# Peptides against a protein of PDB entry 5KEZ, part 110

Target 1, 320 residues: chain A of PDB entry 5KEZ
Amino acid sequence: NVAIYNPFRPWWERYQPVSYKLCTRSGNEDEFRNMVTRCNNVGVRIYVDAVINHMCGNAVSAGTSSTCGSYFNPGSRDFPAVPYSGWDFNDGKCKTGSGDIENYNDATQVRDCRLTGLLDLALEKDYVRSKIAEYMNHLIDIGVAGFRLDASKHMWPGDIKAILDKLHNLNSNWFPAGSKPFIYQEVIDLGGEPIKSSDYFGNGRVTEFKYGAKLGTVIRKWNGEKMSYLKNWGEGWGFVPSDRALVFVDNHDNQRGHGAGGASILTFWDARLYKMAVGFMLAHPYGFTRVMSSYRWPRQFQNGNDVNDWVGPPNNNGVI

## One batch from the design tools (peptide; made by RFdiffusion4, then SolubleMPNN)

Design b2_p17_2_s4 (from b2_p17_2, 10 letters changed)
Fold by OpenDDE base, seed 1:
Structure b2_p17_2_s4 (fold): chain B 320 residues (1-320), chain A 17 residues (1-17)
Amino acid sequence: as target 1 above (320 residues)
Amino acid sequence: SWATEQYEKYRARLAKL
């Protein structure tokens, strides 16, 4: 991914890829392979956060300032390490003046335009689908069990399906023959927009962002909410079907006050209430559960916003 | 809408490009 120096190596630089090489501040390919093997050998499975909707930001300077030293040029849409060129992006398909998503009530813009300047891949092209599938299949061959598909809301469900149809079965060294990758898709659906979580049910599970938001409200006793109202928790609260839901109390975005849930989201900063929420989630049968493992950072609030919400995870292996 | 506002906050982290 790109190396961002202002702010200094933020967590979100990881979501600006310039290649599909397994070489980041988290480690190299050999280290990743070693970790996957060690985990699989004790029954711990790995699911990769796959960033396949886009490459890096359009305004990032060209050069070799990346975690694996790969050259890239956002201005010319040149990513030779893949390789991608100008033909592999939706620049001509997006009809907004800025090239960015301007109206979230227009599903076509949401899928075909750039998410906050991130260069949007033309996932309708078989070439692009194949490059992504190659990346994911390499991970499958290493021994991962599945994927979180980042920014799935910004991809056409049919394009996702086309990629998934190219995926290999899981590695038979650790999984039964014919096993398929576990897929869950990040879709932020809180209602009020044309794109729905149900659009993606055919590809796998989807993130249910209403879960953490509503649970936080209840446990915080906001708006007269009572724990007794959780009797019909899950589908009774208007959530997606249990067999399609990936549920969580918080994620890396809304932990920082970003995105779905707002101030209702419980985090490790509110330790007692957070443990209550996580405990309830793990005890209740609704959905497939995910528990957050995060880190402390030096929070500094200015005008109600944490100016240090960019701080990345602890790193002691040098600046890569 | 409230939903749009929450999503804009999500996008805000990426706007620091």
Scores: peptide ipSAE 0.046, ipTM 0.764, DockQ to the pose 0.083
Fold by OpenDDE base, seed 2:
Structure b2_p17_2_s4 (fold): chain B 320 residues (1-320), chain A 17 residues (1-17)
Amino acid sequence: as target 1 above (320 residues)
Amino acid sequence: SWATEQYEKYRARLAKL
């Protein structure tokens, strides 16, 4: 991915890829293989956060400022380490003046235009699908168990399906023969927009952002909510079917006070209430549960916003 | 500045994701 130095190595640089090389601040491919093997040998499975909707931001300077030293040029859409070129992006499909998503009520903009300037891959192209599948299959062959698909809301479900149909079975050294990768898709659906979580059920599980938002409201006792109302927690609250849901109290985005759920989201900053929420989630038989492991950072609030929300995990001069 | 531009994009992403 792109190496960002101002601010100094923010967490979000990981979501600006310039190649599919397994070479980042966390280590190289050999170190990753070693970790996957050691984890699998004790029954701990690895799921990769796969960033396949886009490459890096259009405004990033061309050069070799990347975690593996790969050259890239956002201006010319040149990513030779893949390789991608101008033919592999949705520049011609997006009809907005800026090239970015301008209206989230327009499903075509949400999927064909750039998310906050991130160069949008043309996932309708078999070439692009194949490059992504090769990347994911390489990970499967190493021994990962599945994937979180980042920014799935911004990809056409059919394009995702086409990629998934190219995937190999899981590595038989650790998984039963014929096992398929576990897929969960990040889709933010709190209602009111045209793109629905149900559009993605055919590909795998989806994130249920209503879960953390509503649970936070109940545990905080906002709007007269009571714990007794949780008797029909799950589908009874309008959530997606349990077998399609991946549930969580917080994630890396809304832990920083932004994204779906707003101020209702509970985090480790509210330790007592957070433990209650996580305990309830683990005890209640709805959805596939995800528990957050995070870190503290020096928060500085200005006008209600943390200006240090970019701070990544503890590191040694940028190396994790 | 470049730094400000990147930060604004980051915050915009967080607002939607």
Scores: peptide ipSAE 0.036, ipTM 0.692, DockQ to the pose 0.511
Fold by OpenDDE base, seed 5:
Structure b2_p17_2_s4 (fold): chain B 320 residues (1-320), chain A 17 residues (1-17)
Amino acid sequence: as target 1 above (320 residues)
Amino acid sequence: SWATEQYEKYRARLAKL
């Protein structure tokens, strides 16, 4: 991915890929393979956060400022380490003046335009699908168990399916023959927008962001909400079917106040309430549960916003 | 920087949800 220095190596630089090389601040491919092997050998499975909707920002300077030193040129859409070229992006498909998503009530913009300047891959193209599948298959062959598909809301479900149809069975060294990768898709659906979580049920599980938002409200006792109202928790609260839901109290985005539940979201900053929420989540049968493991950072609120929400994981001058 | 600007835009979008 790109190396960002302003702010200094933020967490979100990881979501601006320039190649599919397994070479980042987390380590190299050999180290990753070693980790996956060790984890699998003790029954711990690895699920990769796969950033396949886009490459890096369109305004990032061309060069080799990347975690593996790969050259890239956003201006010309040149990512030779893949390789991608100008033919592999949705620039001509997006009809907004800026090239970015301007209206989230327009599903075509949401899927065909750039997410905040991130170069949008043309997932309709078999070539692009194949390059992504090759990346994911390499991971599968290493021994990962599945994937979180980042920014799934911004991809057409059919394009995702086409990629998934190209995937190998899981590595038979650790998984039964014929096993398929576990897929969960990040879709922020709190209602009010045209893209729905149900659009993606055919590809795998989806994130249920209503879960953390509503649970936070209840645990905080906001708006007269009571624990007794949780009697029909799950589908009874308008959530997606349990077998399609991936549930969580918080994630890296909404932990930083990045919407998707707003101020109701409970985090480790509210330790007691957070423990209550996580305990409830783990005790309740609804959905597939995900527990957050995070870190503290020096929060500084200005006008209700943390100006340090960019801070990445603990590091030594950029080195993790 | 541009990167910071894009980050803020993303945050702003998510804050609307």
Scores: peptide ipSAE 0.033, ipTM 0.678, DockQ to the pose 0.886
Fold by OpenDDE base, seed 3:
Structure b2_p17_2_s4 (fold): chain B 320 residues (1-320), chain A 17 residues (1-17)
Amino acid sequence: as target 1 above (320 residues)
Amino acid sequence: SWATEQYEKYRARLAKL
């Protein structure tokens, strides 16, 4: 991914890929392989956050400022480490003036235009699908158990399916023969928009962002809500079917007040309430649960916004 | 709307890229 130095190595640089090489702030491919092996050998499975909707931002300077040193040129859509070129992006397909998503009520814009300047991959192309599948298959062969698909809302479900159909079975050294990768898709569906979580049920589980938002409201006792109202928690609250839901109290975005959830989201900053929420989530049968492991950073609020929300985990000069 | 506000915050994060 792009190495960002202003601000200094933010957490979100990981979501601006320039290659599919397994060399990042966390380590090189050999170290990753070693970690996956050690984890699998003790029954801990690895799921990779796969950023496959886009490459880096269109305004990032060309060069070799990347975690693996690969050259890239966003201006010319040149990512030779893949390789991608201008033919592999949706620039000509997006019809907005800016090239970015301008109207989230237009499903075509949401999927064919750039998410805040991030170069949008042409996932309709078999070439692009194959490059992504090769990346994911390499990970599967290493021994990962599945994937979080980042920004799934911004990809056509059929394109995702086409990629998934190219995937290998899981590594038989640790998984039963014929096992398929576990897939969960990040889809922010709070209602009121044309894109629905149900559009993605065919590909795997989806994130249920209403879960953390509503649970936070209840535990905080906002709007007169009571714990007793959780008696029909899950589908009774309008959530997706349990067998399609991946649930969580917070994630890396909404613990910073970004994305879906707002101020209702409980985080480690409110330790007592957070433990209550996580405890409830783990005790309740609804959905597949995900527990967050995060870190403290020097929050500095200006005009209601944390100007340090970019701060990544504790690191040594950008290396984790 | 609440949803729109959340998207704006998300965009603001990505705009820092």
Scores: peptide ipSAE 0.040, ipTM 0.748, DockQ to the pose 0.087

Design b2_p17_3_s1 (from b2_p17_3, 8 letters changed)
Fold by OpenDDE base, seed 2:
Structure b2_p17_3_s1 (fold): chain B 320 residues (1-320), chain A 17 residues (1-17)
Amino acid sequence: as target 1 above (320 residues)
Amino acid sequence: SVAEEQYKKYIETVYNF
């Protein structure tokens, strides 16, 4: 991915890829293989956060400032380490004046235009699908168990399906023969927009952002909510079917005060209430549960926003 | 920086609910 130095190596640089090389702030491919093997050998499975909707921002300077030293040129859409060129992006499909998503009530914009300048991959192309599948299959062959698909809301479900149909079975050294990768898709659906979580049920599980938002409201006792109202927690609260839901109390975005659910979201900053929420989530049978492991950073609030929300995990001069 | 501004816009746009 792009190496950002101002601010100094923020967490979000990981979501601006310039190649599919397993060479990042966390280590090289050999170190990754070693970790996956050691984890699998003790029954701990690895799921990769796969950024496949886009490459880096269009305004990032061209050069070799990347975690593996790969050259890239956002201006010319040149990513030779893949390789991608101008033919592999949705520039011609997006009809907005800026080239960015301008209206989230327009599903076509949401999927065909750039997410805040991030170069949008043309996932309708078999070439692009194949390059992504090769990347994911390489990970499967290493021994990962599945994937979180980042920014799934911004990809057509059919394009995702086409990629998934190219995937290998899981590595039989650790998984039963014929096992398929576990897929969960990040889709923010709190209602009111044309894109729905149900559009993605055919590909795998989806993130249920209503879960953390509503649970936070109940535990905080906002709006007269009571714990007794949780008797029909799950589908009874309008959530997606349990077998399609990945549930969580917080994620890396809304832990920083941004994201679906707003101020109702509970995080480790509210330790007592957070433990209550996580305990309830783990005890209740609804959905597939995800527990956050995070870190503290020096928050500085200006106008209600943390200006240090970019701070990544503890590191040694940028190396994690 | 340009990258920082893009991130800020991302957060504001994606999570403006």
Scores: peptide ipSAE 0.032, ipTM 0.673, DockQ to the pose 0.812
Fold by OpenDDE base, seed 1:
Structure b2_p17_3_s1 (fold): chain B 320 residues (1-320), chain A 17 residues (1-17)
Amino acid sequence: as target 1 above (320 residues)
Amino acid sequence: SVAEEQYKKYIETVYNF
């Protein structure tokens, strides 16, 4: 991914890829392979956060300032380490003046235009689908069990399906023959927009962002909410079907404030309430559960906002 | 929704590139 130095190596630089090389501040391919093997050998499975909707930001400077030293040029849409060129992006499909998403009530813009300047891949092209599938299949061959598909809301469900149809069965060293990768898709659906979580049910599970938002409100006792109202928790609260839901109390985005769920989201900063929420989630049968493992950073609030919400995880890899 | 709009604005602000 791109190396961002202002602010200094933020967590979100990891979501600006310039290649599909397994070489980042988290480690190299050999180290990743070793970790996957060691985890699989004790029954711990690995699910990769796959960033396949886009490459890096359109305004990032060209050069070799990346975690694996790969050259890239956002201005010319040149990513030779893949390789991608100008033919592999949706610049011509997006009809907005800025090239970015301007209206979230227009599903076509949401899928074909740039998410906050991130160069939008033309997932309708078989070439692009194949490059992504090659990346994911390499991970499957290493021994991962599945994927979180980042920014799925910004991809056409049919394009996702086409990529998934190219995936290999899981590695038979650790999984039964014919096993399929576990897929869950990040879709932020809090209502009010044309794109719905149900659009993606055919590809796998989807994130249910209403879960953490509503649970936080109840545990915080906001708006007269009572624990007794959790009697019909799940579908009874308007959530997606249990067998399509990936549920969580917080994630890396909404943990940092003003995310999906707003101030209701419980995090490790509110330790007692957070443990209550996580305990309830793990005890209740609704959905497939995910527990957050995060880190502290030096929060600095200015005008109600943490100006240090960019701080990445602890790292000692030097220049990498 | 209001919450989603807040999230979008947050992302656009913090992911400054």
Scores: peptide ipSAE 0.023, ipTM 0.610, DockQ to the pose 0.087
Fold by OpenDDE base, seed 3:
Structure b2_p17_3_s1 (fold): chain B 320 residues (1-320), chain A 17 residues (1-17)
Amino acid sequence: as target 1 above (320 residues)
Amino acid sequence: SVAEEQYKKYIETVYNF
């Protein structure tokens, strides 16, 4: 991914890929392979956050400022380490003046235009699908158990399916023969927009962002809500079917600033309430649970916003 | 929803590179 130095190596640089090389702030491919092996050998499975909707931002300077030193040129859509070129992006398909998503009530814009300047991959192309599948299959062959698909809301479900149909079965050294990768898709659906979580049920589980938002409200006792109202928690609260839901109290995004759920989101900053929420989540049968492991950073609020919400995990000069 | 709009604004701020 792009190495960002202003601000200094933010957490979100990981979501601006320039290659599919397993060479990042966290380590090289050999170290990753070693970790996956060690984890699998003790029954801990690895799921990869796969950033496949886009490459890096369109305004990032060309060069070799990346975690693996690969050259890239956003201006010319040149990512030779893949390789991608201008033919592999949706620049010509997006019809907005800016090239970015301008109207989230237009599903076509949401999927065909750039998310905040991130170069949008043409996932309708078999070439692009194949390059992504090769990346994911390499990970599967290493021994990962599945994937979080980043920014799934911004990809056509059919394109996702086409990629998933190219995937190998899981590594038989650790998984039963014929096992398929576990897929959960990041889709923010709080209602009011044309794209629905149900559009993605066919590909795997989806994130249920209403879960953390509503649970936070209840535990905080906002708007007169009571714990007793959780008696029909899950589908009874308008959430997606349990067998399609991946649930969480917070994630890396909404624990910072104004995430999906807003101020209701409980985080480690509110330790007592957070433990209550996580405990409830783990005890309740609804959905597939995900527990967050995060870190403290020097929060600095200006006009209600944390100006340091970019801060990544504890690191040594950008290396974790 | 209000929460969704807040999240969108957050994402745009965070990913403003």
Scores: peptide ipSAE 0.024, ipTM 0.593, DockQ to the pose 0.087
Fold by OpenDDE base, seed 4:
Structure b2_p17_3_s1 (fold): chain B 320 residues (1-320), chain A 17 residues (1-17)
Amino acid sequence: as target 1 above (320 residues)
Amino acid sequence: SVAEEQYKKYIETVYNF
């Protein structure tokens, strides 16, 4: 991914890929392989946060400022380490003046335009699908158990399906023969937009963001909510079917929310309430649970916003 | 940075509930 130095190596640089090489702040491919092996050997499975919707931001300077040293040129859509070129992005497909998503009520725009300037891959192309599948298959062959598909809301479900159809079975050294990768898709559906979580049920599980939002409201006792109202928690609250849901109290994004967004979300900063929420989540049968492992950072609030919400996990001069 | 600013805008949009 891009190495960003202003701010200094933010967590979100990981979501700006320039190649599918396994060289990151966390280590190289050999180290990753070693980790996966060690984890698998003790029954701990690895699920990769797969960033396949896009490459890096269009405004990032060209060069070799990347975690694996690969050259890239966002301006020309040149990512030779893949390789991707201008033919592999949705520049011509996106109809907005900026090239970015401007209206989230336009599903086509949400999927074909750039997410906050991130160069949007043309996942309709078999070439692109194959490159992504190759990346994911490499990980599968290493021994990962599945994937979180980042920014799935911004990909056409059919394109995702096409990629998934290219995937290998899981590594039989650790998984039963014929096992398929576990897929959960990040789709932010809080209502009010045309793209629905149900659009993605065919590909795997979907993140249920209503879960953390509503649970936070209840535990905070906002809007007259009571814990007793959780008696029909799950589908009874309008959430997706349990067998399609991946649930969580918070994630890295909404943990950093501000203003009208994410106010109800409970985080480790609210330790007592957070423990209640996590405990309830783990005890309740609804959905596939994900527990957040986060970290403290030096929050600095200016005008109600944390100016340090970019800070990544504890590191040694950018290296974890 | 520009990227950070855009990201923040996205978060505000998506998590407006």
Scores: peptide ipSAE 0.025, ipTM 0.638, DockQ to the pose 0.516

